# Ledger of designs, part 48: peptides against a protein of PDB entry 2AZE

Target 1, 148 residues: chain A of PDB entry 2AZE
Amino acid sequence: AQECQNLEVERQRRLERIKQKQSQLQELILQQIAFKNLVQRNRHAEQQASRPPPPNSVIHLPFIIVNTSKKTVIDCSISNDKFEYLFNFDNTFEIHDDIEVLKRMGMACGLESGSCSAEDLKMARSLVPKALEPYVTEMAQGTVGGVF
Target 2, 101 residues: chain B of PDB entry 2AZE
Amino acid sequence: GRLEGLTQDLRQLQESEQQLDHLMNICTTQLRLLSEDTDSQRLAYVTCQDLRSIADPAEQMVMVIKAPPETQLQAVDSSENFQISLKSKQGPIDVFLCPEE

## One batch from the design tools (peptide; aimed at target 1 I64, target 2 Q72)

Design b1_p23_3_s2 (made by RFdiffusion4, then SolubleMPNN; from b1_p23_3, 7 letters changed)
Fold by OpenDDE base, seed 2:
Structure b1_p23_3_s2 (fold): chain B 148 residues (1-148), chain C 101 residues (1-101), chain A 23 residues (1-23)
Amino acid sequence: as target 1 above (148 residues)
Amino acid sequence: as target 2 above (101 residues)
Amino acid sequence: MYQLPGTIKSSDLKGTKTITLKL
């Protein structure tokens, strides 16, 4: 009986670990798709324009963004070496990482929300190694984890 | 029996986890290759237009922060404070605003 | 690419949240 209980605890531990890894894998896949899609987009755009964009018009990864109302007053304190920043807002703000930005740009093909069209899914599959394609399909269908 | 069933379940879960690990290794390898590709890194950018497209440019201001890895970010929202604190250990932090258009 | 625990809305914090920007 005690042995069975120990194994049940271990089973639960493994299930939780697997669940965590599934989430991590999904995020990694989305990152890969978004990144490759972004690079592809920009490559095409530069080819069409026959020149790269002006250097001050682009923001290279990695970055985070903070958005707030244009009416929000922001006070900023910066250390002399720029190692420390302090921003004080008089209203609410939001923080997003670059991946979130890419997702909202559609770079992850709507896979993050399970809103992939057939074309989006085809694109997503084309941007991952063959071994990951089945998982991408499951993500699009919302069926990941159903095996467990 | 129950013990045998649990043992079998654990073996199956182990195999499933190994499969996940394999897929994760494939994915992380791809990301690493992308990070090592100079041309990909050159093209890994967004525009201010991209940022405006996601944050209602009529109403929202967008601040961009480029910080070294391991930078600590502290966000505060209380009755007394709306605050973001950044502390880097590896180098200077760069902050800029997307121009309003 | 940074790894944040998703979008952070200040209105959801109800206090202080500290994260480390990891690639």
Scores: peptide ipSAE 0.435, ipTM 0.909, DockQ to the pose 0.859
OpenDDE base, seeds 1, 3, 4, 5: peptide ipSAE 0.432, 0.434, 0.433, 0.433; ipTM 0.910, 0.909, 0.909, 0.911

Design b1_p23_3_s3 (made by RFdiffusion4, then SolubleMPNN; from b1_p23_3, 6 letters changed)
Fold by OpenDDE base, seed 2:
Structure b1_p23_3_s3 (fold): chain B 148 residues (1-148), chain C 101 residues (1-101), chain A 23 residues (1-23)
Amino acid sequence: as target 1 above (148 residues)
Amino acid sequence: as target 2 above (101 residues)
Amino acid sequence: MYKLPGTIKSSDLKGTKTITLTL
């Protein structure tokens, strides 16, 4: 009886660990797709323009963004070495990472929300190694983890 | 019996986790390869137009922060203030506004 | 790429939130 109880606890622990890893894998896949898609987009754009974009017109990864109302007053204090920043806002703000930006740009093909068209899913599959394609399909269907 | 059933479940979960780990290793490897590819890194950028597409420039301003890894970000929303604090240990932080069209 | 624990809306904080920017 005690051994069974111990194994039941272990079972639950393993299930939770698997769930966490599934979440991590999904995010990694989205990152990979978004990144590769971004690179392809930019490569194509530069080829079409026959030149790279102006240096001041692009923001290289990694970055984060802060957005707030255009009317928000922002006061900024910066240390001498620029190692420390303090921003004071007079209103609410939002913070997003570059991955979120890429997702909103559609670079993850809508896979993050299960809103993939057939074409989007095809693109997503093409941007991952073959071994990951089935998982991408499951993500699009919202059936990840169903086998557990 | 119950013990045998649980033991079997644990074995199956172990196999499932191993498969999952394998997939994660594949994915992590791909990401590392991308990080090591100079051309990919050169092309890993967004434009101001991209940022405008996700944040209405007529209503919202967008501030871009480029900070070294391990930078601490503190966000505060209280009755007395709204603030963001950044503290890096590895180098300077760069902050700029996305220009309007 | 940096990873945040999701989009951070100041209105949801009800105080202070500290995170570390990791790649």
Scores: peptide ipSAE 0.447, ipTM 0.911, DockQ to the pose 0.859
OpenDDE base, seeds 1, 3, 4, 5: peptide ipSAE 0.440, 0.442, 0.443, 0.441; ipTM 0.911, 0.911, 0.911, 0.912; seeds 3, 4 fail the geometry check

Design b1_p23_4 (made by RFdiffusion4)
Pose (drawn by RFdiffusion4):
Structure b1_p23_4 (pose): chain A 148 residues (1-148), chain B 101 residues (1-101), chain P 23 residues (1-23)
Amino acid sequence: as target 1 above (148 residues)
Amino acid sequence: as target 2 above (101 residues)
Amino acid sequence: SSSSHTFTISGFLFSGVPFYKSS
């Protein structure tokens, strides 16, 4: 019984590591797909009607987004060297990641929620190496859990 | 008995984790190659029209923050106001708005 | 009363900041 207790806590510890690693694997696959999709969308758009986009109309990764109502008062304070910043808001604001932005743009082909059309899935499968294809299929069905 | 049952479980979980680590290894390698790729980095950008479908600078205000790696972001709910604090240990941070308003 | 959340920016290909919305 004593030894069984030790094996059970070790088992639960491993089950927690696997559950964390599955979520990390899924997020990484989505990033790999989203980044590759964004790059190919821009590579193609730069062909159509030549001359690369003006530098001010473009934002390179990595970045963060903050949005609030157009009315919301913001108070900005900056350190000399611009290493430190402080923003005060008199209303609700939202913070978004670039990967979240790319997902909402549909760059991950709806795979973030299994919302893939046949073409979306085909696109997602082609942007990942063959060894990751089964796991992409698992993400597309939502049958990722059960903890293997 | 149960001891063998737990031992067999630990073996299944050991093999499963080895497989997950392998796939993660392949996955992070793909991401590393993308980061080391100059042409991909040059093309890894979003337009102002992109940031619109997720929050357009017509009704809402959009702020872009670009801080070097390892910088800290603290968000605060005060008794009366909201705040965002950015502290970069190395390198300056950049902040700007979107053109359409 | 006050509460806070601290995040570390990865800055790799992605910032790594989770979605946050104030109350």

Design b1_p23_4_s1 (made by RFdiffusion4, then SolubleMPNN; from b1_p23_4, 7 letters changed)
Fold by OpenDDE base, seed 4:
Parts: C-alpha cells; structure tokens; sequence
Structure b1_p23_4_s1 (fold): chain B 148 residues (1-148), chain C 101 residues (1-101), chain A 23 residues (1-23)
C-alpha cells in the first residue's frame, strides 16, 4: 500500500536526522568537556604556582596549528595590513584545529575514542550538566547510536 | 498490522528526536555561557609543551595561527606546490612559531 | 593540475575546522 510506503520513507528520514543530531551532540559534549577540563587544569596550575604563566608562553583559544618537517622550506608572504597570508611549502604539512589538540592532550578524557578509565569517566561526568551524564556514559561504553 | 506498527514507530522516533533536541539545547547553552565568561576565556590556553601531543618539536615545526572569525583558510596542493592561503575579513591575522623547548 | 580545500574559521570557543593533511 502506498500509505505504508510513505510512512516507511518518513521513518527512514527521521532515523537519518536523528543519527546526524547524535553525531552533533557528541561533538558538542566533547567540546564542553575539553574546554572545561582545560580551564580547570590551568586554574589549578596557576593556583599552585601562585601566578599565571608569562603571556608569551601560552596560546589562547581559538587557534589553528600547522606542522611540517623542520626541514621543510617555507616561504611566507604577508599583506601590509596582515589580512592576507600566503605560505608556500616544499613538502607536506598538516593542519589541526584547537579541539583536536585538546582531545590529544586528554582534555576530553578519552571519551572521543571510548577509551576512558574510571577516573576519566568520573571527570567527564562532572563537567557536564546532569541531563547529559547518561549520554557521556554511553559514549564511554561505545554504545551511543540507539534510538531512545 | 504493518500500518499500525509504522505509525507507532514514527511516534517513538518523534519523542526520541525531541529528547535529543533538548539535550543539544542544554549543551549549546553551556558552550555559550563559557564563551561569555571572562575568567574561562583567560584560562583557556595551551602551552607549546602541550602541542607535543600533535607533533614532536624535535622533528616538526609547529606554527600557530590566530585569526578572526570568518577567516578563510585555503589549502592548495599540486605536484609542485603546497600552499596555505589565509584571508581575513575582520582584522589582522597573527602567526607565530612554537619553540622546540 | 592542482586541488584546493577551503575552510572557514568559525567564531565561538573553537576554530571549527576539520583536520587536513596535504597529499
């Protein structure tokens, strides 16, 4: 029946939309955890040191990282107003954004890969609102994806 | 029957999506609050040592780019050239290197 | 021949660009 077919199409559409939103939510959760964890780390470090680090020794968010071999020759052209940059590399390079850096630092508690220790999971849960805790737990277990 | 089953499934999916939307709203709100908190922004930094998790400074050069929102970054690749182009709309771009130590 | 990939740096907490590795 055509009616059943229409509903099946709608069902599939909704499932796909939910899947996309699940992915977005997971990323948002990771961002929240990573950011809060970073802030917490630095706060404690500064308290222990009784002073903030020198301004030129730290990199504030947001930022982007470009890395290449130390042997790579780089030519840089900059506009007079510094609105435009052009870099020429004679070899391969990589670009990483700030959230990736934070994840690799462990600021997301290994949640991004579902590799959390008990302590990591406890930290992750403590950095999100209560309503998000079940989702964090599922992420840690690698069981996110079901319809609830 | 099949029709009744599908109808029920759609209702359940609607409820699930509503719950998901709610969670996303909560999360988005938290991120917004963080962006508006001056103390959090002051403490939102990494060190060059932290960047070793991305690339070993002994072997890799690490360049940091700080650019205003809406800046376009274009990566161009060919058999002869590897390029990065940055074009800002809202202000100057800052680029600097992280030392090995 | 050449290929290009363009990203836009987002506002907010993070830069918001995907990882990229040149060929």
Amino acid sequence: as target 1 above (148 residues)
Amino acid sequence: as target 2 above (101 residues)
Amino acid sequence: SSSSKTFTIKGGLFSGIPKYTSP
Scores: peptide ipSAE 0.555, ipTM 0.921, DockQ to the pose 0.898
OpenDDE base, seeds 1, 2, 3, 5: peptide ipSAE 0.551, 0.539, 0.550, 0.552; ipTM 0.921, 0.919, 0.921, 0.921

Design b1_p23_4_s2 (made by RFdiffusion4, then SolubleMPNN; from b1_p23_4, 7 letters changed)
Fold by OpenDDE base, seed 4:
Structure b1_p23_4_s2 (fold): chain B 148 residues (1-148), chain C 101 residues (1-101), chain A 23 residues (1-23)
Amino acid sequence: as target 1 above (148 residues)
Amino acid sequence: as target 2 above (101 residues)
Amino acid sequence: GSSSKTFTIKGGLSSGVPSYKSP
């Protein structure tokens, strides 16, 4: 009886670990798709323009953004070496990393929300190695979460 | 019996986790290759227009932060104000607004 | 009173900071 109980605990532990790794894998897949799609977009755009964009007009990854109302008063203090920043806001703000920005730009093809069109899914599949294609399909269908 | 069933379940879960680890390795390898590719690095950017497209440009201000790895970002909510603190150990932090803003 | 949430900015392709909305 005790042995069975111990195995049940271990079973639950493994299930939780698998669940965590599934979440991590999904995020990694989304990142890969988003990055490759971004690169593809920019390559095409530069080809059409026959030149790269002005240096000060682009933000290279990685980055984070802070957004707040234009009416928000922001006080900023910076250390002499710029190693430390302190921002004070008189209103609410939001923080987002580059991946979130890419998702909102549609670079992950809507896969993050399971809202892929047939065309989006085709694009998503084309941006991952063959071994990951089935998982991408499952993500789009919302069938991820089972034990392989 | 019950013990046999549990033992079998654990073996199956182990195999599933191994498959998952394999897929993760494939994915991380692809990301590494992407990060090491010079052309990809050059093209891995967004524009200020992109940033404005995800935040109401009429109402929102967007601040961009580029910080070295391991920089600590602290968000503080108090009754008096809202704060963001950045502390880097590896180099200077760059904060800017899009020129078009 | 005050509340604090701390994040670590990662290296590589992404900063790796979860989205945060101040209360």
Scores: peptide ipSAE 0.510, ipTM 0.918, DockQ to the pose 0.932
OpenDDE base, seeds 1, 2, 3, 5: peptide ipSAE 0.505, 0.508, 0.506, 0.508; ipTM 0.917, 0.917, 0.916, 0.918

Design b1_p23_4_s3 (made by RFdiffusion4, then SolubleMPNN; from b1_p23_4, 7 letters changed)
Fold by OpenDDE base, seed 4:
Structure b1_p23_4_s3 (fold): chain B 148 residues (1-148), chain C 101 residues (1-101), chain A 23 residues (1-23)
Amino acid sequence: as target 1 above (148 residues)
Amino acid sequence: as target 2 above (101 residues)
Amino acid sequence: GSSSKTFTIKGGLFSGIPSYKSP
């Protein structure tokens, strides 16, 4: 009886650990796809334009964005060495990191929400090593969660 | 029996976890390679147009923060105050706005 | 009374912080 109880506890622990790793893997896959897709897009665009964009017209990773109403008044205090910033807003704001931006741009091919067209899924699969393709397929179908 | 079934389950779960570990290693390796590739880093950018596309361009402004690793970002809010505090440990922070059309 | 949430920029390929919406 005690032996069975111990094994059941261990089983539950392993299931939880696997679930956590599944979530981590999914995020890593999305990062890989989004990054590679972004690079590919920009490479193609620069080739078509036959030149890179002006340096001050682009924002390189990594970055964070803050968005708020255009009517929001923002007061900013900056330390002399620029190591510290303080922003005061008179209204609500949102913060998003770079990967979130890329997802919203469609760079993850809608995989993050399981909303992939056939073309999106094809692109997503092409941007990962072969070993990860089955997992990408499962993500697109929303069937990730089982233990294989 | 119950014991036999549990033992078998644990073995299967171990195999599943090993497979996940393998996939994660593959993925992290790919990300590392991307971080080390100069050409990829050069092409890893978005435009202000991209940023506007993910928000309501008529109503929203976008501020960009580029900060070194380990920078602390603190969001503070109350019924009347909304704040963002940035504290870097490794270097200066750069903040700029995407220009309006 | 005010509430606060602190994030650490991780670095690497991405900044690595969760999205945040102020109340």
Scores: peptide ipSAE 0.583, ipTM 0.927, DockQ to the pose 0.881
OpenDDE base, seeds 1, 2, 3, 5: peptide ipSAE 0.575, 0.571, 0.580, 0.577; ipTM 0.926, 0.925, 0.927, 0.926

Design b1_p23_4_s4 (made by RFdiffusion4, then SolubleMPNN; from b1_p23_4, 6 letters changed)
Fold by OpenDDE base, seed 4:
Structure b1_p23_4_s4 (fold): chain B 148 residues (1-148), chain C 101 residues (1-101), chain A 23 residues (1-23)
Amino acid sequence: as target 1 above (148 residues)
Amino acid sequence: as target 2 above (101 residues)
Amino acid sequence: GSSSKTFTIKGGLFSGVPSYKSP
């Protein structure tokens, strides 16, 4: 019947929306974990060193990185006000933002790939509010995707 | 019947979505609080060593871009040309290289 | 021919730019 057909369409729409929100939530959780873990690491390191690092030795968030071969020739043109940059590369390059860097540093505890040790999972759980812990567990197991 | 089953499914999906919305609100709130915390911002940094650790240190160079919000980054490629263009609207852009080890 | 992709740095805690690998 037409009524059932309408409900099936609505069902599919809701399923897709939920899937999108699940993806967004996972990314937000990873951001939270990575950020807090980074801050915690640095706080501990500074305490152990009894001083902060030299200002020019660190890169504060937010940032973006470009990596390319050391052999790549890069030509750069910069506007006088530094509002515009143009880089020309003679070879391939990669762009990664800060959160990607943090993930690769292990700041997200391997949660992004479901490659968490027991200790990693414990750390990840400790860096989120209690309400998010079950979801973190599901992410670690790769079981996110079902309907709650 | 079919109608009853679909109706039940929709109700369950609604509850699931509400749960997701709640979790997302919690998460976004936490991120906002972090952005407003001066100490957290002070400690939110990486080192050049960190950056090199995620790349091939023997083969790769790492360039860092610090740009204001709303900056446009355009990547262009062709068979003979690879480009990155940056256009800021809110302030100057800072670009620097991590020194070689 | 050439191709291009444009990203916007969003600001906030993170830059918000997806990873990109040139061909």
Scores: peptide ipSAE 0.556, ipTM 0.923, DockQ to the pose 0.897
OpenDDE base, seeds 1, 2, 3, 5: peptide ipSAE 0.548, 0.550, 0.552, 0.551; ipTM 0.922, 0.922, 0.922, 0.922

Design b1_p23_5 (made by RFdiffusion4)
Pose (drawn by RFdiffusion4):
Structure b1_p23_5 (pose): chain A 148 residues (1-148), chain B 101 residues (1-101), chain P 23 residues (1-23)
Amino acid sequence: as target 1 above (148 residues)
Amino acid sequence: as target 2 above (101 residues)
Amino acid sequence: PLFSGIPSSYKAPEDGNKTWTLS
């Protein structure tokens, strides 16, 4: 019974590591797909009607987004060297990641929620190495859990 | 008995984790190659029209933050106001708005 | 880094006080 207790806690510890690693693997696959999809969208758009986009109309990764109502008062304070910043808001605001932005743009082909058309899934499968194809299929069905 | 049962479980979980680590290894390598790729980095950008479909600078205000790696972001819910604090240990941070308003 | 490394989203006051470190 004593030894069994030790094995059970070890088992639960491993089950927790696997559960965390599965979520990490899924996020990483989505990033791989989203980044590759964004790059190819831009590579193609730069062909159509030559001259690369003007530098001010473009934002390179990595970045963060903050949005609030157009009316919301914002108070900005900046350190000399611009290493430190402080913003005060008199209303609700939202903070979004670039990967979240890319997902909402559909760069991850709806795979973030299994919302893939046949073409979306085909696109997602082609942007990932063959060894990751089964796991992409698992993500597309939502049958990722059960903890293997 | 149960001791063998738990031992067999530990073996299944050991093999499963080795497989997951392998796939994660392949996955992070793909991401490393993308980060080392100059042409991909040059093309890894979003337009103002992109940031629109997720929040357009017509009704809502959009702010872009670009801080070097390892910088800290603290968000605070005061008794009366909201705040975002950014502290970069190395390198300056950049902040700007979107053109359409 | 390819991405900032923050959580996918944050909305005040739903999420409360939070502190992150970028990747």

Design b1_p23_5_s1 (made by RFdiffusion4, then SolubleMPNN; from b1_p23_5, 6 letters changed)
Fold by OpenDDE base, seed 3:
Structure b1_p23_5_s1 (fold): chain B 148 residues (1-148), chain C 101 residues (1-101), chain A 23 residues (1-23)
Amino acid sequence: as target 1 above (148 residues)
Amino acid sequence: as target 2 above (101 residues)
Amino acid sequence: PLTSGLPSHYVAPEDGNQTWTLA
């Protein structure tokens, strides 16, 4: 019947939306874990050193990283007010945002790639509210994706 | 019948989506709390050592870009052109290299 | 597209788009 067909279309639409929200939630969880873990690490480090690091030795979020071979020739043009930059490279480059940097640093405890050890998972769970712990566990197990 | 089954499925999917929305709200709340905490923001930094751990300056140069909100970064990475363009509307852009380069 | 929960973040480009935006 036409009514059933309409509902089937709606069902598929909702499934796709749920899938998108699952992806968004996973990213938000990873961001939260990475950020809190970073803050915790730095707090501990500063406590151990009994002082904060030199101001010019740290890079506060947000930031973007560009890396390329040291052999790459870079031509840089900067406007007088520093509002505009133009970089020309003679070879390929990579761009990474701060979140990706944190992930590669291990701040997300390997949760982003399914590389969580038991200790990593414990850390990850400790950095989220209780309500999110089950989802973190599912992410670590790779079982996220089902409808609940 | 089929209609009843589909109707039930849609109700279940609605409940699932509501659960996701709830969890997302929890996450966004936590992130907002972190953004509002002065001490957390002070501690939200990486070091050049951290950057070296993911891109060794012995082999790679590492450029750091600090830009104000609404800055646009345009990148072209092809065999014919390798280019990055930055355009800010709200203030100057700061670009620097990690030490040991 | 995904949106970061952080107040300041870079929005990665969509497929085929090479433009990033700091939001």
Scores: peptide ipSAE 0.143, ipTM 0.893, DockQ to the pose 0.263
OpenDDE base, seeds 1, 2, 4, 5: peptide ipSAE 0.021, 0.141, 0.024, 0.022; ipTM 0.863, 0.893, 0.865, 0.864

Design b1_p23_5_s2 (made by RFdiffusion4, then SolubleMPNN; from b1_p23_5, 6 letters changed)
Fold by OpenDDE base, seed 1:
Structure b1_p23_5_s2 (fold): chain B 148 residues (1-148), chain C 101 residues (1-101), chain A 23 residues (1-23)
Amino acid sequence: as target 1 above (148 residues)
Amino acid sequence: as target 2 above (101 residues)
Amino acid sequence: PLTSGLPSRYVAPEDGNQTWTLA
């Protein structure tokens, strides 16, 4: 019947939406873990040093980084008001946002790649509310993807 | 029949989506709390050493971009063109290099 | 301030361009 066909279309739409939300949730969890872990690391470091780092020695979030070979020639043009930049490179470059930087720093405890030791998993769990702990466990095990 | 089965499936999917929405709400709430916490914001930083650990300055130059919200970054990375364009609407953009040492 | 509590905005069209929108 046409009604069943309509429901099947709706079912597929919902399944796809759920899949997308699962991906978004995983990213949000990773962001939360990474941020909290970063803050915790820095707090500990400052406590050990008994002082904060020099103001101009740190980069606060948010930021973007661009890296390229040190041999790459870069031409840069900047507007007078610094509202516009144009960079021309003679070779390839890479762009990373702050979240990716944090992941590469290990701030997400390797959860992003499923390379999470028992200690890493313990840390990850400790950085999320109780309601999210089961999902963190599933992420570590690679069992996320099914519908509830 | 099939109709009843599909109806039941949709109800179950609705419950699953609601669970996801709830978890996402928890996450966004936590992130918001972090953004509103002065101490957390003060401690939300990386160092040049951190960046060097990701991209070795001995081999690569690392450029840092600090820009106002809603800034657009356009990048072209092809064999014929390697370009980055930054356009801000809300203020000046700050670009600086991470020292090698 | 932290980035938004949303996934990063990144678009890579077929022409090889990449577009980022900073939070």
Scores: peptide ipSAE 0.137, ipTM 0.892, DockQ to the pose 0.401
OpenDDE base, seeds 2, 3, 4, 5: peptide ipSAE 0.126, 0.112, 0.114, 0.127; ipTM 0.891, 0.889, 0.891, 0.893; seeds 3, 5 fail the geometry check

Design b1_p23_5_s3 (made by RFdiffusion4, then SolubleMPNN; from b1_p23_5, 7 letters changed)
Fold by OpenDDE base, seed 4:
Order: structure tokens, then C-alpha cells, then sequence
Structure b1_p23_5_s3 (fold): chain B 148 residues (1-148), chain C 101 residues (1-101), chain A 23 residues (1-23)
């Protein structure tokens, strides 16, 4: 009885660990797809334009964006060495990291929300190693979470 | 019995976790390769147009933060306090606004 | 360039704060 109980505890522990790793893997996959898709997009765009974009017109990763109403009053304090910034807002704001930006741009092919068209899924699969393709498929179907 | 069933479950979970670890290693490797590829890094950018597509500057101000590795961003967003604090350890932080057009 | 394979990390502590770490 005690042995069974110990194994049940261990079982639950492993299940939770697997669940956590599944979440991490999904995020890593999305990042990989988003990055590769972004690079591919830009490469194609530059080829079509026969030139790179102006340097001051692009933001290289990594970055973070903050957005708020244009009516929001922002007080900004910057250290002399620019190592420290302090922003005070009089209203709410949103923060998005670069990965979230890429997702919203569609760079993850809608995989993050399970909203992949057939073409989106095809693209997503093409941007990952073969070993990850089944998992990408599961993500698109919303069937991730079971035991392998 | 119950013991045999649990033992079998644990074996299956072990196999699943091992497969998961393997897949994660593959992903991590791919991301590292991207970070080490100069051409990929050159092409890893978004435009102001991209940002406008997700946050309309006609209604929203969009601030871009570029900072060295290990920079910390702390944000408080409550009814009584709206604040963002940035602290870099490795160099200056660059902040700029995305134009409306 | 990418930050050690990951561009950033977002952590939302239980105290309601939001923290981003650029790696």
C-alpha cells in the first residue's frame, strides 16, 4: 500500500514535469518558426527590392515594445550613462516582447492559437527539423498534452 | 495489480519525457544556430510598418526598447501606479518612438 | 543578434509585477 502510494506521488510529479516541458517546447517551436519565417520574409523582400531597407527603418531583434494611448502622459528619467530608465505613465500601458510581436505579425503561422490554414501549417512544418513536424501538427490540431 | 499498473505508467512516462527532452534539445540547437548565423541575424528585423500593423500609431504610441543582454525591465501597471523601470548591466539602453507614418 | 538563442524572457511574479529579461 505504501509502495503504491509512493509510486502515485512519483507519477504525479512526472506528469507535472512533462506538462511544464511540453509548454516550454511549444514556445521554443514557435520561436524557431517565427524567427526563420521572419528571416525568410526579409530575405525575399530584399531580393525583390534589390536592396536592403534603410538602416534607420528597421529594428533588429532583440527588442521590446511598449504601447499606450497617444494621449498618455509619460515622464521619462534617464541616467547619464543611459544604463537606467524610469518611465512614469498616467494611464495603463502594454508591453510586448519581440516574440509576441512576431506572433501577432503572423510569423508563427497562427500555430500559437491553433489557427493554421493548410498553407500555414505547411509553412510551419517546413521551418522545423523533421523530428519536430509531428509536434507541430499536434499543436495545430490542439492535441498537445497527452502522453507520447 | 495496482503496483504493476503504476510501474507500467512510470515506464511510459519516462519514455515520454526522454522523447520530450530530445525534441527540446533539437529546438535549442536550432535556435543557437540561428543566433550564430550572421546572415540570419542581419535579416532578423521588423519595420515600423510591422509595428503599425499590430499597434496603430494613430491611436497608440509605440516605444521601442533595445538593450544589452541581461537588462531588466520591471513594470507596474495598477490603478495607482503605472511605471516601467529599465536597468542594464552591460551597456546603454536605446529607446525610440515608432513614427505614425 | 539573438540573445543566447532566446530574444527575451517574460516573468509575471505573483505580486503583480511584470518583468522582462533580455538574455
Amino acid sequence: as target 1 above (148 residues)
Amino acid sequence: as target 2 above (101 residues)
Amino acid sequence: PLSSGLPSRYVAPEDGNQTFTLA
Scores: peptide ipSAE 0.086, ipTM 0.887, DockQ to the pose 0.363
OpenDDE base, seeds 1, 2, 3, 5: peptide ipSAE 0.027, 0.026, 0.026, 0.026; ipTM 0.872, 0.870, 0.866, 0.868

Design b1_p23_5_s4 (made by RFdiffusion4, then SolubleMPNN; from b1_p23_5, 7 letters changed)
Fold by OpenDDE base, seed 2:
Structure b1_p23_5_s4 (fold): chain B 148 residues (1-148), chain C 101 residues (1-101), chain A 23 residues (1-23)
Amino acid sequence: as target 1 above (148 residues)
Amino acid sequence: as target 2 above (101 residues)
Amino acid sequence: PLSSGLPSRYVAPKDGNQTWTLA
């Protein structure tokens, strides 16, 4: 009886760990798709323009975005070595990392929300190794982890 | 019995986790390859147009933060306090507005 | 380099505090 109880605890622990890893894998897949799609987009754009964009017109990854109303007053204090920043706002703000920006740009093909057209899904599949394609399909269908 | 059933479940979960780990290794490998590819890194950028597409430039100010790895960002967004704190361990932090602003 | 080869490390507790660790 005690042994069974111990194994049940272990079973639950493993299930939770697997669930966490599934979430991590999904995010990694989205990152991979988004990055590759971004690179592909930019490569094509530069080829069409026959030149790279002006240096001051692009923001290289990694980055974080903070957005707030233009009416928001921001006070900023910076350490001498620029290692520390403190921003005080008089109103609400939003923070987005570069991955979220890419997702909102559609670079993850809508896979992040399970809102993929057939073409989007095809693109997403083409941007991952073959071994990951079935998982991408499950993500699009919202069936990831159904066997657990 | 119940013991045998649980033992079997654990074995199956172990196999499932191993498969999951394998997929994660594949995925992380691909990301590493991207990070090691100079051309890919050169092309890993967004434009001001991209930012405008996700944030209304007429109403919103967009501030960009470029920080070294392991930088800590702490934010408080409540009715009583609106604050962002950045602390870097590896180098200076660069903060700027979108160039088109 | 890329933003991260790891999942996002953003935590938003219910008390309004948010923690973000850049990879």
Scores: peptide ipSAE 0.137, ipTM 0.893, DockQ to the pose 0.443
OpenDDE base, seeds 1, 3, 4, 5: peptide ipSAE 0.137, 0.126, 0.120, 0.126; ipTM 0.894, 0.892, 0.893, 0.893; seed 5 fails the geometry check

